# Ledger of designs, part 92: peptides against a protein of PDB entry 4BOS

Target 1, 163 residues: chain A of PDB entry 4BOS
Amino acid sequence: PVLTRTVVPADNSCLFTSVYYVVEGGVLNPACAPEMRRLIAQIVASDPDFYSEAILGKTNQEYCDWIKRDDTWGGAIEISILSKFYQCEICVVDTQTVRIDRFGEDAGYTKRVLLIYDGIHYDPLQRNFPDPDTPPLTIFSSNDDIVLVQALELADEARRRRQ
Target 2, 163 residues: chain A of PDB entry 4BOS as posed
Amino acid sequence: PVLTRTVVPADNSALFTSVYYVVEGGVLNPACAPEMRRLIAQIVASDPDFYSEAILGKTNQEYCDWIKRDDTWGGAIEISILSKFYQCEICVVDTQTVRIDRFGEDAGYTKRVLLIYDGIHYDPLQRNFPDPDTPPLTIFSSNDDIVLVQALELADEARRRRQ

## One batch from the design tools (peptide; made by RFdiffusion4, then SolubleMPNN)

Design b1_p21_3_s3 (from b1_p21_3, 8 letters changed)
Fold by OpenDDE base, seed 5:
Structure b1_p21_3_s3 (fold): chain B 163 residues (1-163), chain A 21 residues (1-21)
Amino acid sequence: as target 1 above (163 residues)
Amino acid sequence: SAAEERRRAEARALEARLLAE
């Protein structure tokens, strides 16, 4: 089995497209972003004590209006929210640092999904099997540390290609 | 564009704050 990268469109919503891809088992839907943006805004609005101005860098209301725009970028806050919503650990391997940032690692989730990040763009990761008739896997056991090693290897190779 | 770069910078700044916790 080999971990591979599926390149999604480099639009303003690559994070949402990538998350949707992995949590839905490999479904590419670039049109999923508007609904996901509204979902995030709804969650943020529901808990102004936690999602404070200190975290958001702007008022709760300002953030909600901002994230619902079609030209704003998602990041760590959106990943953390989506991790909780989908009840899975979201692991992001960074090709610039060759490091994995884990969201939801202390929540006790049994599943994990993986994204690859280059500093501006997110793509989903999937495991391909030797048998071509076996569909790729995007949802892994939270105990599967092999996939994390494979993600680091993939990121390291990507880093070398840019040097 | 410059506008896109500003938006990306803002997003990265927010990400840095959250990851620093």
Scores: peptide ipSAE 0.028, ipTM 0.641, DockQ to the pose 0.101
Fold by OpenDDE base, seed 4:
Structure b1_p21_3_s3 (fold): chain B 163 residues (1-163), chain A 21 residues (1-21)
Amino acid sequence: as target 1 above (163 residues)
Amino acid sequence: SAAEERRRAEARALEARLLAE
């Protein structure tokens, strides 16, 4: 089995498209972003004490209006929220640093999904099997540490190609 | 564009804040 990336459109919603892809088992839907943006805004608006101005860098209301725009970028706060919403660990491997940031690792989730990040763009990761009749896997056991090693290897290869 | 770069900077700054906590 080999871990590979699926390149999603380099529009302003690559994070949302990538998360949707992995949590839905490998469904590419570039039109998913508007609804996911509204979901994020709703969750943020519901807890202004936790999602404070100090975290958001702007008022709670300003952030909600901002994230609902079709040309703004999601990041760590969106990943954290989506991890909680989908009840899974979201692991992001960074090709610039060759490290993995794990969101939701202490929540006790039994499932994990993986994204690859190059400092600008997010793509989803999937495991391909030798049997061509076996569909790729995007949702892994939280005990599957082999997939994390494979993600690091994939990121390192990507980094070497850019250097 | 300048607007895109500003949005990217804001997003990356937010990520840095969350990862530092």
Scores: peptide ipSAE 0.028, ipTM 0.639, DockQ to the pose 0.100
Fold by OpenDDE base, seed 1:
Structure b1_p21_3_s3 (fold): chain B 163 residues (1-163), chain A 21 residues (1-21)
Amino acid sequence: as target 1 above (163 residues)
Amino acid sequence: SAAEERRRAEARALEARLLAE
Protein backbone atom coordinates (compact mmCIF):
# COMPACT_ATOMS: atom_id res chain seq x y z
CA PRO B 1 0.00 0.00 0.00
CA VAL B 2 1.16 3.51 -0.87
CA LEU B 3 0.12 6.98 0.27
CA THR B 4 -0.88 9.39 -2.49
CA ARG B 5 -2.39 12.84 -2.82
CA THR B 6 -5.56 13.80 -4.65
CA VAL B 7 -5.19 17.26 -6.16
CA VAL B 8 -8.22 19.42 -5.37
CA PRO B 9 -9.01 22.73 -7.09
CA ALA B 10 -6.64 25.57 -6.23
CA ASP B 11 -9.44 27.89 -5.20
CA ASN B 12 -9.86 29.79 -1.95
CA SER B 13 -11.54 26.75 -0.35
CA CYS B 14 -8.96 24.00 -0.86
CA LEU B 15 -8.70 23.35 2.89
CA PHE B 16 -12.42 22.73 3.24
CA THR B 17 -12.56 20.53 0.15
CA SER B 18 -9.57 18.54 1.42
CA VAL B 19 -10.97 18.02 4.91
CA TYR B 20 -14.36 17.01 3.53
CA TYR B 21 -12.66 14.52 1.22
CA VAL B 22 -10.80 12.69 3.97
CA VAL B 23 -13.50 12.70 6.68
CA GLU B 24 -16.13 11.45 4.22
CA GLY B 25 -13.97 8.55 3.07
CA GLY B 26 -12.77 9.93 -0.24
CA VAL B 27 -15.63 12.05 -1.57
CA LEU B 28 -14.55 14.97 -3.72
CA ASN B 29 -17.09 17.77 -3.36
CA PRO B 30 -15.80 21.25 -4.28
CA ALA B 31 -19.22 22.68 -3.39
CA CYS B 32 -18.89 21.78 0.30
CA ALA B 33 -17.07 24.97 1.34
CA PRO B 34 -19.99 27.37 1.96
CA GLU B 35 -21.62 24.98 4.43
CA MET B 36 -18.33 24.29 6.19
CA ARG B 37 -17.58 28.02 6.45
CA ARG B 38 -20.98 28.58 8.08
CA LEU B 39 -20.35 25.69 10.46
CA ILE B 40 -17.03 27.15 11.58
CA ALA B 41 -18.52 30.60 12.04
CA GLN B 42 -21.32 29.13 14.16
CA ILE B 43 -18.87 27.25 16.37
CA VAL B 44 -16.65 30.32 16.84
CA ALA B 45 -19.63 32.55 17.62
CA SER B 46 -20.91 30.08 20.21
CA ASP B 47 -17.78 30.33 22.38
CA PRO B 48 -16.30 33.84 22.37
CA ASP B 49 -14.34 33.13 25.55
CA PHE B 50 -12.39 30.27 24.00
CA TYR B 51 -12.15 31.76 20.51
CA SER B 52 -10.73 35.03 21.77
CA GLU B 53 -9.25 37.91 19.84
CA ALA B 54 -5.80 36.71 20.92
CA ILE B 55 -6.35 33.47 18.99
CA LEU B 56 -8.34 34.84 16.06
CA GLY B 57 -6.26 37.96 15.44
CA LYS B 58 -9.50 39.89 15.17
CA THR B 59 -12.75 40.16 17.12
CA ASN B 60 -15.01 37.13 17.25
CA GLN B 61 -17.64 38.86 15.14
CA GLU B 62 -15.09 40.07 12.59
CA TYR B 63 -13.73 36.56 12.21
CA CYS B 64 -17.17 35.06 11.69
CA ASP B 65 -17.96 37.56 8.96
CA TRP B 66 -14.54 37.03 7.40
CA ILE B 67 -14.54 33.22 7.28
CA LYS B 68 -17.98 33.14 5.66
CA ARG B 69 -16.65 35.04 2.64
CA ASP B 70 -16.04 32.80 -0.35
CA ASP B 71 -12.60 34.30 -1.03
CA THR B 72 -10.89 33.90 2.37
CA TRP B 73 -8.41 31.13 3.09
CA GLY B 74 -8.78 28.53 5.80
CA GLY B 75 -5.81 27.69 7.98
CA ALA B 76 -4.75 26.33 11.35
CA ILE B 77 -7.69 27.82 13.25
CA GLU B 78 -10.18 26.18 10.90
CA ILE B 79 -8.31 22.86 11.01
CA SER B 80 -8.43 22.89 14.80
CA ILE B 81 -12.16 23.57 14.78
CA LEU B 82 -12.86 20.87 12.19
CA SER B 83 -10.76 18.37 14.16
CA LYS B 84 -12.99 18.95 17.17
CA PHE B 85 -16.17 18.83 15.11
CA TYR B 86 -15.35 15.58 13.31
CA GLN B 87 -13.72 14.08 16.41
CA CYS B 88 -10.53 13.07 14.63
CA GLU B 89 -6.88 14.01 14.60
CA ILE B 90 -5.97 16.05 11.52
CA CYS B 91 -2.33 15.63 10.53
CA VAL B 92 -0.88 18.17 8.11
CA VAL B 93 2.40 17.30 6.42
CA ASP B 94 4.24 20.44 5.28
CA THR B 95 6.30 20.14 2.09
CA GLN B 96 8.30 23.26 2.96
CA THR B 97 9.62 21.94 6.27
CA VAL B 98 9.00 18.17 5.85
CA ARG B 99 7.28 17.97 9.21
CA ILE B 100 3.85 16.98 10.44
CA ASP B 101 1.68 19.31 12.47
CA ARG B 102 -0.96 17.42 14.40
CA PHE B 103 -4.26 18.96 15.38
CA GLY B 104 -6.22 17.19 18.09
CA GLU B 105 -3.35 14.88 19.03
CA ASP B 106 -4.06 15.17 22.76
CA ALA B 107 -7.84 14.85 22.53
CA GLY B 108 -7.92 11.05 22.66
CA TYR B 109 -9.41 10.52 19.21
CA THR B 110 -9.17 7.02 17.74
CA LYS B 111 -9.07 8.23 14.13
CA ARG B 112 -6.71 10.40 12.11
CA VAL B 113 -6.82 11.93 8.64
CA LEU B 114 -4.00 13.47 6.64
CA LEU B 115 -3.51 16.56 4.49
CA ILE B 116 -0.49 17.78 2.56
CA TYR B 117 0.33 21.50 2.59
CA ASP B 118 2.80 23.58 0.57
CA GLY B 119 2.34 26.93 2.30
CA ILE B 120 -0.66 28.09 0.30
CA HIS B 121 -2.50 24.96 -0.91
CA TYR B 122 -3.99 21.93 0.85
CA ASP B 123 -4.59 18.50 -0.69
CA PRO B 124 -5.98 15.34 0.90
CA LEU B 125 -3.94 12.16 1.32
CA GLN B 126 -5.15 8.59 0.86
CA ARG B 127 -3.79 5.05 1.05
CA ASN B 128 -4.10 3.08 -2.17
CA PHE B 129 -4.22 -0.71 -2.23
CA PRO B 130 -2.86 -3.18 -4.80
CA ASP B 131 -6.34 -4.59 -5.35
CA PRO B 132 -8.02 -2.17 -7.76
CA ASP B 133 -11.43 -3.14 -6.39
CA THR B 134 -10.50 -1.96 -2.88
CA PRO B 135 -11.24 1.75 -2.50
CA PRO B 136 -8.58 4.08 -1.07
CA LEU B 137 -8.49 4.62 2.68
CA THR B 138 -8.62 8.17 4.08
CA ILE B 139 -9.44 7.49 7.74
CA PHE B 140 -6.66 5.82 9.72
CA SER B 141 -6.18 4.55 13.25
CA SER B 142 -4.56 7.10 15.54
CA ASN B 143 -2.10 4.29 16.32
CA ASP B 144 -1.05 3.93 12.67
CA ASP B 145 2.35 5.60 12.72
CA ILE B 146 3.36 4.00 9.42
CA VAL B 147 1.07 6.39 7.58
CA LEU B 148 2.91 9.32 9.21
CA VAL B 149 6.24 8.00 7.95
CA GLN B 150 4.77 7.61 4.48
CA ALA B 151 3.44 11.17 4.64
CA LEU B 152 6.91 12.49 5.49
CA GLU B 153 8.39 10.55 2.58
CA LEU B 154 5.77 12.00 0.26
CA ALA B 155 6.50 15.53 1.48
CA ASP B 156 10.25 15.05 1.13
CA GLU B 157 9.83 13.91 -2.46
CA ALA B 158 7.61 16.91 -3.18
CA ARG B 159 10.24 19.23 -1.70
CA ARG B 160 12.99 17.71 -3.84
CA ARG B 161 10.91 18.19 -6.98
CA ARG B 162 10.92 21.94 -6.28
CA GLN B 163 14.75 21.98 -6.11
CA SER A 1 5.06 35.65 -5.92
CA ALA A 2 4.66 38.33 -3.29
CA ALA A 3 1.04 37.32 -2.76
CA GLU A 4 2.04 33.71 -2.14
CA GLU A 5 4.69 34.77 0.35
CA ARG A 6 2.17 36.87 2.25
CA ARG A 7 -0.22 33.92 2.40
CA ARG A 8 2.56 31.67 3.70
CA ALA A 9 3.44 34.21 6.37
CA GLU A 10 -0.20 34.47 7.40
CA ALA A 11 -0.48 30.69 7.66
CA ARG A 12 2.62 30.48 9.85
CA ALA A 13 1.32 33.26 12.08
CA LEU A 14 -1.97 31.44 12.56
CA GLU A 15 -0.16 28.23 13.44
CA ALA A 16 2.00 30.05 15.96
CA ARG A 17 -1.03 31.52 17.71
CA LEU A 18 -2.83 28.19 17.80
CA LEU A 19 0.18 26.29 19.10
CA ALA A 20 0.58 28.88 21.84
CA GLU A 21 -2.71 27.82 23.43
Scores: peptide ipSAE 0.030, ipTM 0.652, DockQ to the pose 0.070
Fold by OpenDDE base, seed 2:
Structure b1_p21_3_s3 (fold): chain B 163 residues (1-163), chain A 21 residues (1-21)
Amino acid sequence: as target 1 above (163 residues)
Amino acid sequence: SAAEERRRAEARALEARLLAE
């Protein structure tokens, strides 16, 4: 089995497209972003005590209006929210630092998904199998540490290609 | 690039705020 990336469009919604891809089992839908943005805004608006200005960097209402725009970038806050919503650990391997940022690691989830990040763009990761009739896997066991090693190797190779 | 560094810095700042919870 080999871990590979699927390149999604380099638009302002690559994070949402990538998350949707992995949590839905490998479905590429670049049009999913507006609904996911609304979902995040709904979650944030529902708990203004937790999603405070200290966390959001802006007022709850300002954030909700901002994230629903089609030209704003998702980041750590959105990943954290989506991790909770989908009840899975979201692991982001950074090609600039060759490290993995783990969201939801202390929540006791049994599932994990992986993204690769180059400083501005997110792509989803998947495991390909030798049997062509077996579809790629995007949802892994939270105990599968081999996939994390493979993600680091993939990021290291990507970094070398850009240098 | 400068844009990449800015994006990464912003992401790390957000992560720091989340870790402070």
Scores: peptide ipSAE 0.031, ipTM 0.670, DockQ to the pose 0.040

Design b1_p21_3_s4 (from b1_p21_3, 13 letters changed)
Fold by OpenDDE base, seed 1:
Structure b1_p21_3_s4 (fold): chain B 163 residues (1-163), chain A 21 residues (1-21)
Amino acid sequence: as target 1 above (163 residues)
Amino acid sequence: SAEEERLAEEAKELEERLLSE
């Protein structure tokens, strides 16, 4: 089994497309972003005390209006929210630092999904199997640390290609 | 670069730690 990268469209919604891909078992849906943005806005609006201005960097209402725009980029805040919503750990491997940033690692989730990030773009990761009849795996056990090692190796190779 | 070499070494250390867990 080999961990591979699936390139999603390089638009302002690559994070949402990537998350949707991995949590849905490898379904590429470039049209998922508007609904996911709305979902995040709804969650944030529902808990102004938790999602405070200190966390958001703007008022709760301003954030909700901002994230629903089709040209704004998702980041750590959105990943954290999506981790909670989908009840899974979201691991992001950074090709610039060859480090993994884990979201939801303390929540006790049994599942983890992986994204690769280069500083401006997110892509989903999947495990491919030698048997072509076995579909790629995008949802892993939270105890599968081998996939994290494979993600680091993939990120390191990506970094070297840019040198 | 020296920085890239440092990062590669840190990545290797992390891999070793993960494999030992």
Scores: peptide ipSAE 0.006, ipTM 0.365, DockQ to the pose 0.028
Fold by OpenDDE base, seed 4:
Structure b1_p21_3_s4 (fold): chain B 163 residues (1-163), chain A 21 residues (1-21)
Amino acid sequence: as target 1 above (163 residues)
Amino acid sequence: SAEEERLAEEAKELEERLLSE
């Protein structure tokens, strides 16, 4: 089995497309962003005490309006929210630093998904198998640390290509 | 960096082991 990158459109919603891809088992749907943005806004609006201005960097209402725009980029806040919603770890490997940021690692989730990030763009990661009848895997055990090492390899290779 | 290179090598070793199983 080999960990590979699936390139999604380089639009302002690449994070949402990438997350949707991995949590849905490898479904590429670039049109998923509006609904996912609304979902995040709904979650944030439902708990203004937790999702405070200190966390959001803006008022709760301002954030909700902002994230629902089609030209705003998702980041750590959105990943954290999506991790909680889908009840899985979201692991982001950075090709610039060759490091992994793990969201939801202390929540006790049994599953994890992986994204690759280059400082601007997010893409989903998947494990391919030699058997053509075995579909790629996008949802891994939270105990599968091998996949994290494989992700680091991909990131390192990507970094070397930019040198 | 040296740390990143070590991690990359470890990744290769683990992948090779996984593929051989």
Scores: peptide ipSAE 0.008, ipTM 0.335, DockQ to the pose 0.028
Fold by OpenDDE base, seed 3:
Structure b1_p21_3_s4 (fold): chain B 163 residues (1-163), chain A 21 residues (1-21)
Amino acid sequence: as target 1 above (163 residues)
Amino acid sequence: SAEEERLAEEAKELEERLLSE
């Protein structure tokens, strides 16, 4: 079993496509972004006390309008929101730093999913099995630290290729 | 096994990285 990267389209919605892929068990749907953007906007709008201007960098309403645009990029805020929504830890391995940012690690979730990030683009990660009849795994136990090691290995290899 | 040893070392390295974050 090996951890592999599935390259999603390099469009403005790569984060959403990647998250959707892993939380849905390996379903690639580049058209999922508009709905996910609206979902995030709805969540943000529903809790202006938590999602304050200080956190958003703009007013709650401005953020909601901004995130619903088809040309705006998601980041840490959106990942945090999606982690809460899907009730899973989202681990992002950065190929530039070879470090993992864990979102939702203190929430007590039993599941984790993994993304790989190069400073601009997000892609989903999956575990492939030798048995062709066994589908790739995208949702892991939150206790599976081996998958994190494998993610770091992928990131390190990617970094070396860019050197 | 050699693979198990590698994984163990990688796990230790991971812990160090996580603690430094």
Scores: peptide ipSAE 0.008, ipTM 0.380, DockQ to the pose 0.020
Fold by OpenDDE base, seed 5:
Structure b1_p21_3_s4 (fold): chain B 163 residues (1-163), chain A 21 residues (1-21)
Amino acid sequence: as target 1 above (163 residues)
Amino acid sequence: SAEEERLAEEAKELEERLLSE
């Protein structure tokens, strides 16, 4: 089995497309962003005590209006929210630092998904199998540390390609 | 960095082992 990158469109919604891809088992839907933005806004609006201005950097209402725009970028806040919603760890490997940032690590989820990030763009990761009849895997055990090592390898290779 | 290179090498070794199973 080899961990590989699936390139999604380089638009302002690549995070949402990438998350949707991995949590849905490898479904590429570039049109998923509007609904995911709405979902995030709904979750944030539902708990203004937790999603405070201190967390959001703006008022709860301002954030909700902002994230629903089609030209705003998702980040750590959105990943954290999506991790909770989908009940899985979201692991982001950064090609600039060759490090993995894990979201939902302390939640006790049994599953994890992986994204690769270059500082601007997000792409989903999947495991391909030698058997052509076996479909790629996007949802891994939270105890699968091998996949994290494989992700670090991909990030390192990507970093070297830029140098 | 040296650490990054070591991690990459370790990853390759693990992948090879996994593929051989």
Scores: peptide ipSAE 0.007, ipTM 0.331, DockQ to the pose 0.028

Design b1_p21_4_s1 (from b1_p21_4 with A5E R10A F11Y T15A E19A)
Fold by OpenDDE base, seed 2:
Structure b1_p21_4_s1 (fold): chain B 163 residues (1-163), chain A 21 residues (1-21)
Amino acid sequence: as target 1 above (163 residues)
Amino acid sequence: SAAEEAARAAYEAAAAARAAA
C-alpha cells in the first residue's frame, strides 16, 4: 500500500474540498465548499461563548459572515471545527517544515484523516492498495502510526523536489 | 438557502447522534 496525494483545484476552497474528500471516503466534490462554509458558520454561531473574539480574531458574527464568502481561505480554526464535527483527528502534513499538525489528538477519536499542506494549498491523502479492486482508504485508525510516517516521507520528498 | 438548510440539518443530526452515544 502506498500513500498518495489527490490534487484538488487550487481555488479558495481547497481546504473544504480536501476535508470533504477524506471524510466521505474519497469523494471529490469541488462544489461542496458553500455548504461546508455554512456548516462552519452554523457551528460557530451556535456557541458564541466558546467561539469568542479571542479565538476567532473577530466577532462571532463577523467571522460567520467572513467564512461564508467564496474567496476566504480556511485554516486551523476551520480544521479544528471540522475535526470536532466529524469526530476524527485531522492530521495536516506540512511540506515546508516536514511536520504533522494534529487536530483533535486529545479528543480520543478512533479515526484519523490526512491532508497535505504546502503553505498555500491543501490536498487530501489516501492509501492505495495493490489490488485494483480494493478502493483507496482515506479514513485511518487513530492507532495507525505507519500512515503518519508515510505522510512525513511524502512531505519530505515533496520538499526535495522543490529544492 | 438550500445549502444553509442542509448544513443546519446535518449539524443537528450529528449533534443528536453524538448526544445519544
Scores: peptide ipSAE 0.016, ipTM 0.544, DockQ to the pose 0.021
Fold by OpenDDE base, seed 4:
Structure b1_p21_4_s1 (fold): chain B 163 residues (1-163), chain A 21 residues (1-21)
Amino acid sequence: as target 1 above (163 residues)
Amino acid sequence: SAAEEAARAAYEAAAAARAAA
């Protein structure tokens, strides 16, 4: 089995498209972003004590309005929120550093999904199988450390190819 | 909206499940 990258559109919503792809088992839906943005805004608005200005860098209301714009970028805050919402660890391998940032790693989730990040753009990762009729796997066991090694290898290859 | 309310409910359910685990 080989871990591979699926390139999603390089629009302002690549994070949301990528997360949707992996948590839905490999469904590419670039139109998912508006609702996912609203989802995040709803979650943030529901807990102003936790999602404070210190965390958001702006008021709770300002953040909610900001994230719902179609031209704003998702990042670590949004990944953390989506990890909590989907109850899975989200592992982001960075091609610039060849390192993995794990979101939700201490939450006790049994599943993990993987994204690849180049400092600007997010793409989803999937495991392909030799049998072409076997669909790719996007949701892994949180105990599957091999997939993390494979992600690092993929990132290192991407770095060498300047991807 | 209805979608936002559903999302809130889903998040709360997920949070409760995590807390109970």
Scores: peptide ipSAE 0.017, ipTM 0.552, DockQ to the pose 0.021
Fold by OpenDDE base, seed 1:
Structure b1_p21_4_s1 (fold): chain B 163 residues (1-163), chain A 21 residues (1-21)
Amino acid sequence: as target 1 above (163 residues)
Amino acid sequence: SAAEEAARAAYEAAAAARAAA
């Protein structure tokens, strides 16, 4: 089995597209972003005490309006929220540093998904199998350390190629 | 989907726990 990258559109919603891809088992749907943006806004709005201006960098209401725009980019805050929502670790391997940032690592989730990040763009990762009839795997056990090693190798290769 | 519904329920439970803490 080999861990591979699926390149999603380089639009403002690559994070949402990538997360949707992995949590839905490998479904590429670039049109998923509006709903995911609204989901995040709904979650943020539901807990203004937790999602404070200190965390958001803007008022709760301003953030909700901002994230629902089609031209705003998701980041760590959105990943954290999506990790909590989907009840899984979201592991982001950074090609610039060849490091993995783990979101939800202390929540006790049994599943993890992986993204690759180059500083501005997110793509999903999946494990491909030799059997063509076996679909790629995007949801891994939180105990699967091999997939993390493979992600680091993939990121290192990307860095060497400046990709 | 069923998975999304379960995830939503789980999140809501977690959110409630955070609010109560």
Scores: peptide ipSAE 0.015, ipTM 0.535, DockQ to the pose 0.018
Fold by OpenDDE base, seed 3:
Structure b1_p21_4_s1 (fold): chain B 163 residues (1-163), chain A 21 residues (1-21)
Amino acid sequence: as target 1 above (163 residues)
Amino acid sequence: SAAEEAARAAYEAAAAARAAA
């Protein structure tokens, strides 16, 4: 089995498209972003005590309006929220640093999904199997450290290609 | 919206469950 990258559209919603892809088992839906943005906004709006200006960098209302725009980029805050919502660890391998940032790692989730990030764009990762009739896997055990090694290998290769 | 409210409720329920664990 090999870990591979599925390239999603390079639009402002690549994070949302990528997360949707992996949590839905490999469904590519570039139109998923508006609803996911609304979901995040609703979660943030529902807990202004936790999602404070200190965390958001702006008022709760300003953030909600901002994230619902179709031209704003998701980041760590959104990944954290999506990890909690989908009850899974979200692992982001960075091709610039060859490091994995783990979101939800202390929550005790049994499942993890993986994204690859190049400093600008997010893409989902999937495991392909030799059997052509076996569909790719996007949801892994949180104990599967092999997939993390494979993700680092992908990132390292990407980094080398840029040099 | 109704969908957003349902999602919020689900999230809060999950959060409460985690906090109680």
Scores: peptide ipSAE 0.017, ipTM 0.536, DockQ to the pose 0.019

Design b1_p21_4_s2 (from b1_p21_4, 10 letters changed)
Fold by OpenDDE base, seed 3:
Order: sequence, then structure tokens, then C-alpha cells
Structure b1_p21_4_s2 (fold): chain B 163 residues (1-163), chain A 21 residues (1-21)
Amino acid sequence: as target 1 above (163 residues)
Amino acid sequence: SAEEEEARRRYAEAAARRAAA
């Protein structure tokens, strides 16, 4: 089996599209972003003590208004929130540094999903199989270290192609 | 293979979650 990248639209919502893809078992839905943005805003608004200005970089209300815009980028805060919501570790492999950032790794989740990030754009990762009728695997065991190695290999190759 | 079976299972589980949402 080979770990591969599925290219999602290069819009401001690539993070949300990518997360949706992996947590839903390989479903590409570019229209998922508005609802996911609203979901994040709802979660943030519901816990102003945790999601403080210190964490958000802006007031709770300002963040909620900001994240619901269709032209704002998702990042670490949103990934952390989505990790908690979907109850899975979200691993982001960076093609610029060839490093993996793990979100939710201390939460005790049994599942992990993987994204690839180039500093601007997020794409989902999946494990493909020889049988074309078998769906790709997008949700891995949180103990699957092989997939992390494969992700690093993908990132390293991507970095070499861009340099 | 076991991995392929897991993939099918995980996909089915995700589909079930979507259907229940």
C-alpha cells in the first residue's frame, strides 16, 4: 500500500476540505467549508474561558466573525478544534520542513488522520490499495508509525521537487 | 489483506456516521 496525496481546491478553505476528506473516509466535498466554519465558531463561542484572546489572537467574538468569512485561512487553532470535535489526532506533515505537527496527541485518541501542508495549502493524505474496488484508508491507528514515515517520505519528495 | 479490510471497515464506519448525522 502507498500513501498518496489528494489535491483539493486551492481556496481559502482547503484546510476544512482536507479535514472533511480524511475524517469522512475519503469523501471530497469542497462545499463543506461554510458549515465547518460555523461549527468552529460555535465551539469557540461556547467556551470563552478556554478560547481566550490570548489563544485566539483576537477577542472571542472577533474570531467567530472572522472564521465564518469565506476568505480567511484555517490554521493550528482550527486544527486543534477539529481534532477535538472529531475525536482524532490530526497529523500535519510540512513539506517545507519535513516535520510532522501532531494535534491532539495527548488526548488519548485511538485514531489519526494526516494532512500535508506546504506553508499555504493543505491537502489530505490516504493509503491506496491495489484493488480499485477497495476504498482508500484515511483514518489510521494512532499507533501506526509506518504511516508517519510514509508521510515524511512524501513531504521530502515534495520539497525536492520544489527546490 | 488485513489493511484492505480495515480500509473497508473504516469507510463503512464513516458512512454510518454521516448517515446518522
Scores: peptide ipSAE 0.441, ipTM 0.889, DockQ to the pose 0.018
Fold by OpenDDE base, seed 5:
Structure b1_p21_4_s2 (fold): chain B 163 residues (1-163), chain A 21 residues (1-21)
Amino acid sequence: as target 1 above (163 residues)
Amino acid sequence: SAEEEEARRRYAEAAARRAAA
């Protein structure tokens, strides 16, 4: 089976939409962002010692207010938090560098999900099957390194199309 | 296939989590 990309809306909440898609087994819900933003803010607010200004780049309270805005974009901090919340490794393949950033890789999770990132936009990745009635696989084994190779191949193809 | 069965299983598990939320 081939790893494929599902293009989600190119809005300021594409990260949240993409994460929701993969952790929920392939459910597209572009309206999920407000609740996920609130969840992240709650987690950050609950541990100001760990989520310090050094990590956030702003005070804990300022970050919480910022992430709950409708027009702010999520990134590495949010991915790390969501990885821990959903208890899975989140792998992000970058189409600009053709590299994979792994979040939660040392946490001992048995599951991994994959996103593709082009520098501003996130999309989810999935494995499709010949049977159209079979749902795609979005949650992989953390031991499945083949899917990482496939993700890199997708990134290479995307980069070639851009150039 | 085994992968297809895994996909169905994991989707069902996710659906159950959503229903319980």
Scores: peptide ipSAE 0.474, ipTM 0.899, DockQ to the pose 0.018
Fold by OpenDDE base, seed 4:
Structure b1_p21_4_s2 (fold): chain B 163 residues (1-163), chain A 21 residues (1-21)
Amino acid sequence: as target 1 above (163 residues)
Amino acid sequence: SAEEEEARRRYAEAAARRAAA
């Protein structure tokens, strides 16, 4: 079994597409972004005390309007929110630094998913198997640290290809 | 393998969740 990258469209919604892919077990749906943006906005709007201006960098209402735009990029705030919503750790391996940023690591989730990030674009990661009839694994145990090693190896290879 | 079985299980669980949504 090898960890591989699935390239999703390089649009403004690559983060959402990538998250959807991994949390849905390997389903590529580039049209998922509008609903995911709405979901995030709904969550933020529902708890203005927690999702304060200090956290969002803008007022709660401004953020909700902003994230629902089709041309705004997702980042750490959105990943954190999606981690909570899907009740899983979201691990992002950075090809520029060959480091993993973990979101939800202290929440006690039993599941983790992995994304690869190059500073601009997000792609999902999956474990492939020799049997073509077996779906890839995209949802890992939070105890599976081997997949993190594999992700780092993948990121390191990506970095070397650019240098 | 156990990993392949896990993959099938996880996919099925996700599929069931989508179907219920």
Scores: peptide ipSAE 0.539, ipTM 0.919, DockQ to the pose 0.018
Fold by OpenDDE base, seed 1:
Structure b1_p21_4_s2 (fold): chain B 163 residues (1-163), chain A 21 residues (1-21)
Amino acid sequence: as target 1 above (163 residues)
Amino acid sequence: SAEEEEARRRYAEAAARRAAA
């Protein structure tokens, strides 16, 4: 089976859409972002000691207000939070560097999901099967290192197409 | 295959969570 990319809308909420897609087993919901933004803000607000200004780059309240805006981008902090919330490792393969950033890798999660990142846009990754009635696999074992190799191959191919 | 079964299982579990929410 081949690892494939599902292109989500190129809006400022592509990270949230992509994460939602993979953790929900392959459900594309472009309207999921507002609730996910609120979820992140709620988590951050609930633990101001951990989510300090040093971690957030801004005050806890400022971050919560910022992330709930409909035009702000998600990044590493949000991925880390979502990894913890969904109790899964989130692996982001970068098409520019052909590197994988692993979030939650030391948490002992048994599940792993994958995103592909081109420097500005996030998309979800999935494993497709010949049977069209079988849903794609979006949640992998955290021990499945083959999928990481496949992700790197996909990223490398994307890089070659760009150059 | 085992992978296909896992895919179906994971999707079903997610669907159940959404339905319960």
Scores: peptide ipSAE 0.480, ipTM 0.899, DockQ to the pose 0.018

